# Ledger of designs, part 1: peptides against a protein of PDB entry 3PBP

Scores and structures below are computed, not measured.

Target 1, 203 residues: chain A of PDB entry 3PBP
Amino acid sequence: LNEKDLNLILNKSLVMYESLDSTTDVIVKRNVIKQLQFVSKLHENWNSRFGKVDIQKEYRLAKVQGPFTINPFPGELYDYTATNIATILIDNGQNEIVCVSFDDGSLILLFKDLEMSMSWDVDNYVYNNSLVLIERVKLQREIKSLITLPEQLGKLYVISDNIIQQVNFMSWASTLSKCINESDLNPLAGLKFESKLEDIATI
Target 2, 203 residues: chain A of PDB entry 3PBP as posed
Amino acid sequence: LNEKDLNLILNKSLVMYESLDSTTDVIVKRNVIKQLQFVSKLHENWNSRFGKVDIQKEYRLAKVQGPFTINPFPGELYDYTATNIATILIDNGQNEIVCVSFDDGSLILLFKDLEMSMSWDVDNYVYNNSLVLIERVKLQREIKSLITLPEQLGKLYVISDNIIQQVNFMSWASTLSKSINESDLNPLAGLKFESKLEDIATI
Unless a header shows other numbers, all headers, positions and changes below count from the first letter of the chain.
Peptide ipSAE is a variant of ipSAE made for these designs: the mean of its two directions, with the distance scale d0 fixed at 1.0 Angstrom where the peptide's residues are scored. Compare it only between designs on the same protein; published cut-offs may not carry over.
A fold fails the geometry check if it doesn't show the stated peptide or something in it is severely misdrawn.

## One batch from the design tools (peptide; made by RFdiffusion4, then SolubleMPNN; aimed at target 1 P72 I134 F193; its pose is not in this set)

Design b1_p13_2_s4
Fold by OpenDDE base, seed 5:
Structure b1_p13_2_s4 (fold): chain B 203 residues (1-203), chain A 13 residues (1-13)
Amino acid sequence: as target 1 above (203 residues)
Amino acid sequence: SLLENLLQALKNS
């Protein structure tokens, strides 16, 4: 993703924000604001010490799925800056998880599809979200890079200063993949979205 | 090896 694309995402988020009025649902307002904050942090990253972040794949996902919003967005991440973005295949059918890292050492795992998100938790409000928060993984490390290996579905490798860690989310992603492919959301009910973290190597 | 693959991926990123 280039700066132009990031600016486009920012502009879209701004437009969404500007569309808010007194009649807008409070939850919607909250979601839009959270989205704007997220995108703003990404934009700051582009121009900050964290350097450029490639969000091309995420942008494509967001574009395809409608308005670019993340729901829910963790409030504590509002103060932090996104540092890295990666997309991870969960099946051979091109279903992908989007991962964003933050400078607090957090990873958020995101997925598209409003209908799927509603099936995860009926109590969670979903409104025109292109990306849904599935899981937050707190590594408490300075994340230098996110790496994926095409042959390893549902695995993300996180590189910090002195360690490579694997995040394996196939425990839930396999179910998610099945649900998507079969158009049956029932198996998501009660599913725990807990990834396995493992140290792979010290560097 | 996995590590080699990761390093290569890093280089390509």
Scores: peptide ipSAE 0.248, ipTM 0.855, DockQ to the pose 0.021
OpenDDE base, seeds 1, 2, 3, 4: peptide ipSAE 0.238, 0.243, 0.211, 0.244; ipTM 0.853, 0.853, 0.819, 0.854

## One batch from the design tools (peptide; made by RFdiffusion4; aimed at target 1 V132 L176 C179)

Design b1_p27_2
Pose (drawn by RFdiffusion4):
Structure b1_p27_2 (pose): chain A 203 residues (1-203), chain P 27 residues (1-27)
Amino acid sequence: as target 2 above (203 residues)
Amino acid sequence: DEQMEIIKEAVKRRADFEKKVQEKAKE
């Protein structure tokens, strides 16, 4: 955990602690407070020279959160099954797109709009487990796998049956991160959220 | 049109939250 990232989760934790009011669900309040306490303890034991911190076994037992809401979910896909999931970096600030494969050779590019709180005990804990559909890409080929290269932002390799295609969504993803970082929604107006598809090779 | 509204709202929420994080980073 480098210094930049350590401070990022600390500040996110502080923003949520302040975001607490009385209507806030008791279970959620508990987790937000626990998250702040935990991230603070990490900050106290963080070894700056190595950029690392030890984590006791107690804090590593966590229960799953979900299911995430996928809004708006495409109606056709109720007849199909999700195959793979991938994570693609948009910028240098941990901003990412979640990608999911389906039986129909389709791809949904998702964005997480709500900040999740950490949770350890709570069963079936859902809260800000929210994803939003940005785009759907039908390759009409059997998608065998999804691959990413850390060196290339906003690009995803999709291995179909005899093709390796590259879905390139930096056309809109670059603007998306700018508005997230500049807190200005206007550039989004009019942007067509269409990714450049490209055949890389025959396999 | 409805999907674009949702996308705008989702991006706004994320941008509003990131703005608060940047304010904390200035402190």
Fold by OpenDDE base, seed 4:
Structure b1_p27_2 (fold): chain B 203 residues (1-203), chain A 27 residues (1-27)
Amino acid sequence: as target 1 above (203 residues)
Amino acid sequence: DEQMEIIKEAVKRRADFEKKVQEKAKE
């Protein structure tokens, strides 16, 4: 965590806070406010050698939100179980794709369209936990693990019993990233969400 | 394509959010 990262987190929290209105659920309001308070205190203490806030204590009050939902959820996967999850960066900023594998050998590539906050004081807090399905890749293999490399944008390595495969989705992710960063959706027209599969190594 | 529309809307939501974040960064 550096100053830039902290500023980004703060700005995100501020935007979330500012999005609150009279129609927002009280639980959501409370959660967003707590997050903002935490981040703000963290930010204040970052430059302060004498911060009164026990950052560790406050951090312990936060939990990762779950479970997630997928929209739309592929009907064929209703009876299957998720086995692995990975997050892949698609640019040098903050845009990322979430990948989930299933025990049928399927990979789903998901987009986080909404900013998720941490869960603070509320048990089973769920808000903005929906992910958008972009692509389903059927490998028809038992997926043992998912590996990502920070220096390789838009690439996912899938390890199965006897093979390592690379899933490269930069063909569409680069456009997606551009659309987000430039706030221009025009480049999405006609875009095909089809990843490239390549065998990297036989194990 | 229904899927494309869903994705477009999703991207729009994210783009709008990120734009607001960027605006905050300039303040």
Scores: peptide ipSAE 0.633, ipTM 0.947, DockQ to the pose 0.880
OpenDDE base, seeds 1, 2, 3, 5: peptide ipSAE 0.632, 0.633, 0.631, 0.632; ipTM 0.947, 0.947, 0.947, 0.947

## One batch from the design tools (peptide; made by RFdiffusion4, then SolubleMPNN; aimed at target 1 D113 S183 L188 F193; its pose is not in this set)

Design b2_p24_3_s3
Fold by OpenDDE base, seed 5:
Structure b2_p24_3_s3 (fold): chain B 203 residues (1-203), chain A 24 residues (1-24)
Amino acid sequence: as target 1 above (203 residues)
Amino acid sequence: SELEKVKAQLETKKKVGQFFLERW
């Protein structure tokens, strides 16, 4: 965590707070408010010289929100089990793709379209937990692990029994990143969301 | 402002989500 990241988190929390109205669920309001309080205190106590913040014990009780939903969930995967999850950065602005593998050898690429807060108020807090399906890649192999390299944007390494494969989705993810950063969806029109699969090494 | 930029990006993400949903 650096100052830039903290500022981004603060701004996101402020936007979430500003989105609250009289129709917003009370539980959501409380969680968003607590989130904002936490990040605000964190920001106030940020020592840029040392990159350190003292966090009060009360805020350490926050939990990560519960499971995500996938929309649409591919019907073909209903009988299969998720095996691995990875998050892949597509730019230096914290845009990311979530990848989930299944025991049928499928890999799904997912987009987080909504901001998710921590759970501060209630157990099993669930709000804005949707992931949107972008692409399904069928590897037809048993996926043992998913590996990402921080220096390699939009690349996922898939380890199977006998091979390491690279999934490269920068062909579309670069455009997606640009669309988000520039707040313009026009470049997405007609874009093919097809990742490239490449064999990297035999094991 | 930086805040307005973040707001715009978050709104864009929502629209991107809708875009993907409509593709299925």
Scores: peptide ipSAE 0.626, ipTM 0.954, DockQ to the pose 0.933
OpenDDE base, seeds 1, 2, 3, 4: peptide ipSAE 0.625, 0.625, 0.623, 0.626; ipTM 0.953, 0.953, 0.953, 0.954

## One batch from the design tools (peptide; aimed at target 1 I134 L176 C179 F193)

Design b2_p28_4_s2 (made by RFdiffusion4, then SolubleMPNN; its pose is not in this set)
Fold by OpenDDE base, seed 1:
Structure b2_p28_4_s2 (fold): chain B 203 residues (1-203), chain A 28 residues (1-28)
Amino acid sequence: as target 1 above (203 residues)
Amino acid sequence: GPYNKNQDKTIKAKIGKFLVEKAKEEAK
């Protein structure tokens, strides 16, 4: 990420923020706001050689949209509570991965194995509540926020107290996307579902 | 994204099944 890219992301984040209206989903609103805040703080840090990213210590937990089932659900997480949820696009065909964080510092990457039902009536909108576990990432830290950038496929930014980390899962998500789009399961054989973690900045 | 009429509508379900089975195998 360079200055040019950061500025572009900032502008995009601002545009998204400005697009918020009464019809916007609550989760979307929160994510957009958080993204704007995140990028703004990064921008501030970029301009200051000696500056630290000041993130809000107080945060609101993301609410899970509707009832959902995770299969298999890691037994270790039964005693913990979900803190954040995010959706990450993996291609231009709107295929996506769902990410849920827990208060033990775990991050799970999930696949929606059912299609979203389209409804003619907004009041009868049915949410996909079937999620399949792909990968569990143990960060062992308090996760404050999950940020996604629409121009960055298969990337998730995790904000904790002292670090901003990038989770990059395109190593397997690209194959997954191909499988979906081509209706072929063969490429999944032998595929390693391991995401790459990278420290982006210290806080 | 664009709709592909030739796409197997059950592909996601099949992928899901694959992933579940994989997880079970890894747990053993």
Scores: peptide ipSAE 0.521, ipTM 0.833, DockQ to the pose 0.264
OpenDDE base, seeds 2, 3, 4, 5: peptide ipSAE 0.491, 0.496, 0.507, 0.513; ipTM 0.838, 0.835, 0.834, 0.833

Design b2_p28_5 (made by RFdiffusion4)
Pose (drawn by RFdiffusion4):
Structure b2_p28_5 (pose): chain A 203 residues (1-203), chain P 28 residues (1-28)
Amino acid sequence: as target 2 above (203 residues)
Amino acid sequence: EEEEELEKVREQLEMREKVGEYFRELNS
């Protein structure tokens, strides 16, 4: 955990602690407070020279959160099954797109709009487990796998049956991160959220 | 400096919510 990232989760934790009011669900309030306490303890034991911190076994037992809401979910896909999931980096600030494969050779590019709180005990804990559809890409080929190279932002390799295709969504992803970082929604108006599909090779 | 960094994170988190609402409205 480098210094930049350590401070990022600390500040996110502080923003949520302040975001607490009385209507806030009791279970959620507990987790937010626990998250702040935990992130603070990390900050106290963080070894700056190694950029690392030890984590006790107690804090590693966590229960799953979900299911995430996928909004708006495409109606056709109710007849099909999800195959793979991938994470693609948009910028240098941990902003990412979640990619999911389906039986129909389709791809949904998702964005997480709500900040999750950390949770350890709560069963079936859902809260800000929210994803939003940005785009859907139909390759009409059997998608056998998804691959990413850390060196290339906003690009995803999709291995179909005899083709390796590259879905390139930096056309709109670059603007998306700018507005997230500049807190200005205007550049999104009029942007077509279409990814450049490209055949890389025959396999 | 710490207050400015905290406010910047807050504004980014609020913008992410607005971006999400924008896509919900666009794709509905």

Design b2_p28_6_s4 (made by RFdiffusion4, then SolubleMPNN; its pose is not in this set)
Fold by OpenDDE base, seed 2:
Structure b2_p28_6_s4 (fold): chain B 203 residues (1-203), chain A 28 residues (1-28)
Amino acid sequence: as target 1 above (203 residues)
Amino acid sequence: MKKEIEEVRKKLETKKKVGKFLIERAKK
């Protein structure tokens, strides 16, 4: 965690806080407020020289929220189980794609369209755990692991029994990144969300 | 600081819109 990251988290937390209104669930309000308080404290206690922060014990127990919802969820996958998950950076500004593999050999590429929060006071707290389906890639192999390399944007390596395959989605992810960063959705019109799958190595 | 917050807000709103776009695309 660096100062830039901390500032981003703080700003996100502030935006989440500002999004609260009279219709917001009490538990949600409490959770967002707790998160903002935590991040604010982190910011206040940030030692830029050493990269250290004094974290109160109460907040150390906070965990990332529980299950995600995928919309739309592919009907064909209802009978299958998720096996692996990976996050792939698509730019240097923390835009990312989530990938989930299933035991049928499918990969789904997902977009986080909502800001997520940590769970603070409530076990299994779920708020804004939204993932949006971008693409389904059918490998028809047993997927053992998913590997990402931070320096390789928009690339996912899939390891199966005898092969390493690369899923490259920069063809659309570059446009997506640009749309997000520039706050312009126009380039999404007509964009094909088709990733390139290639064999990298036999293992 | 206000400017930074606004930029983040704008980005988050854009992400929401992207999500909606993607959902609508899937219905087609």
Scores: peptide ipSAE 0.624, ipTM 0.927, DockQ to the pose 0.894
OpenDDE base, seeds 1, 3, 4, 5: peptide ipSAE 0.622, 0.622, 0.618, 0.623; ipTM 0.927, 0.927, 0.921, 0.928

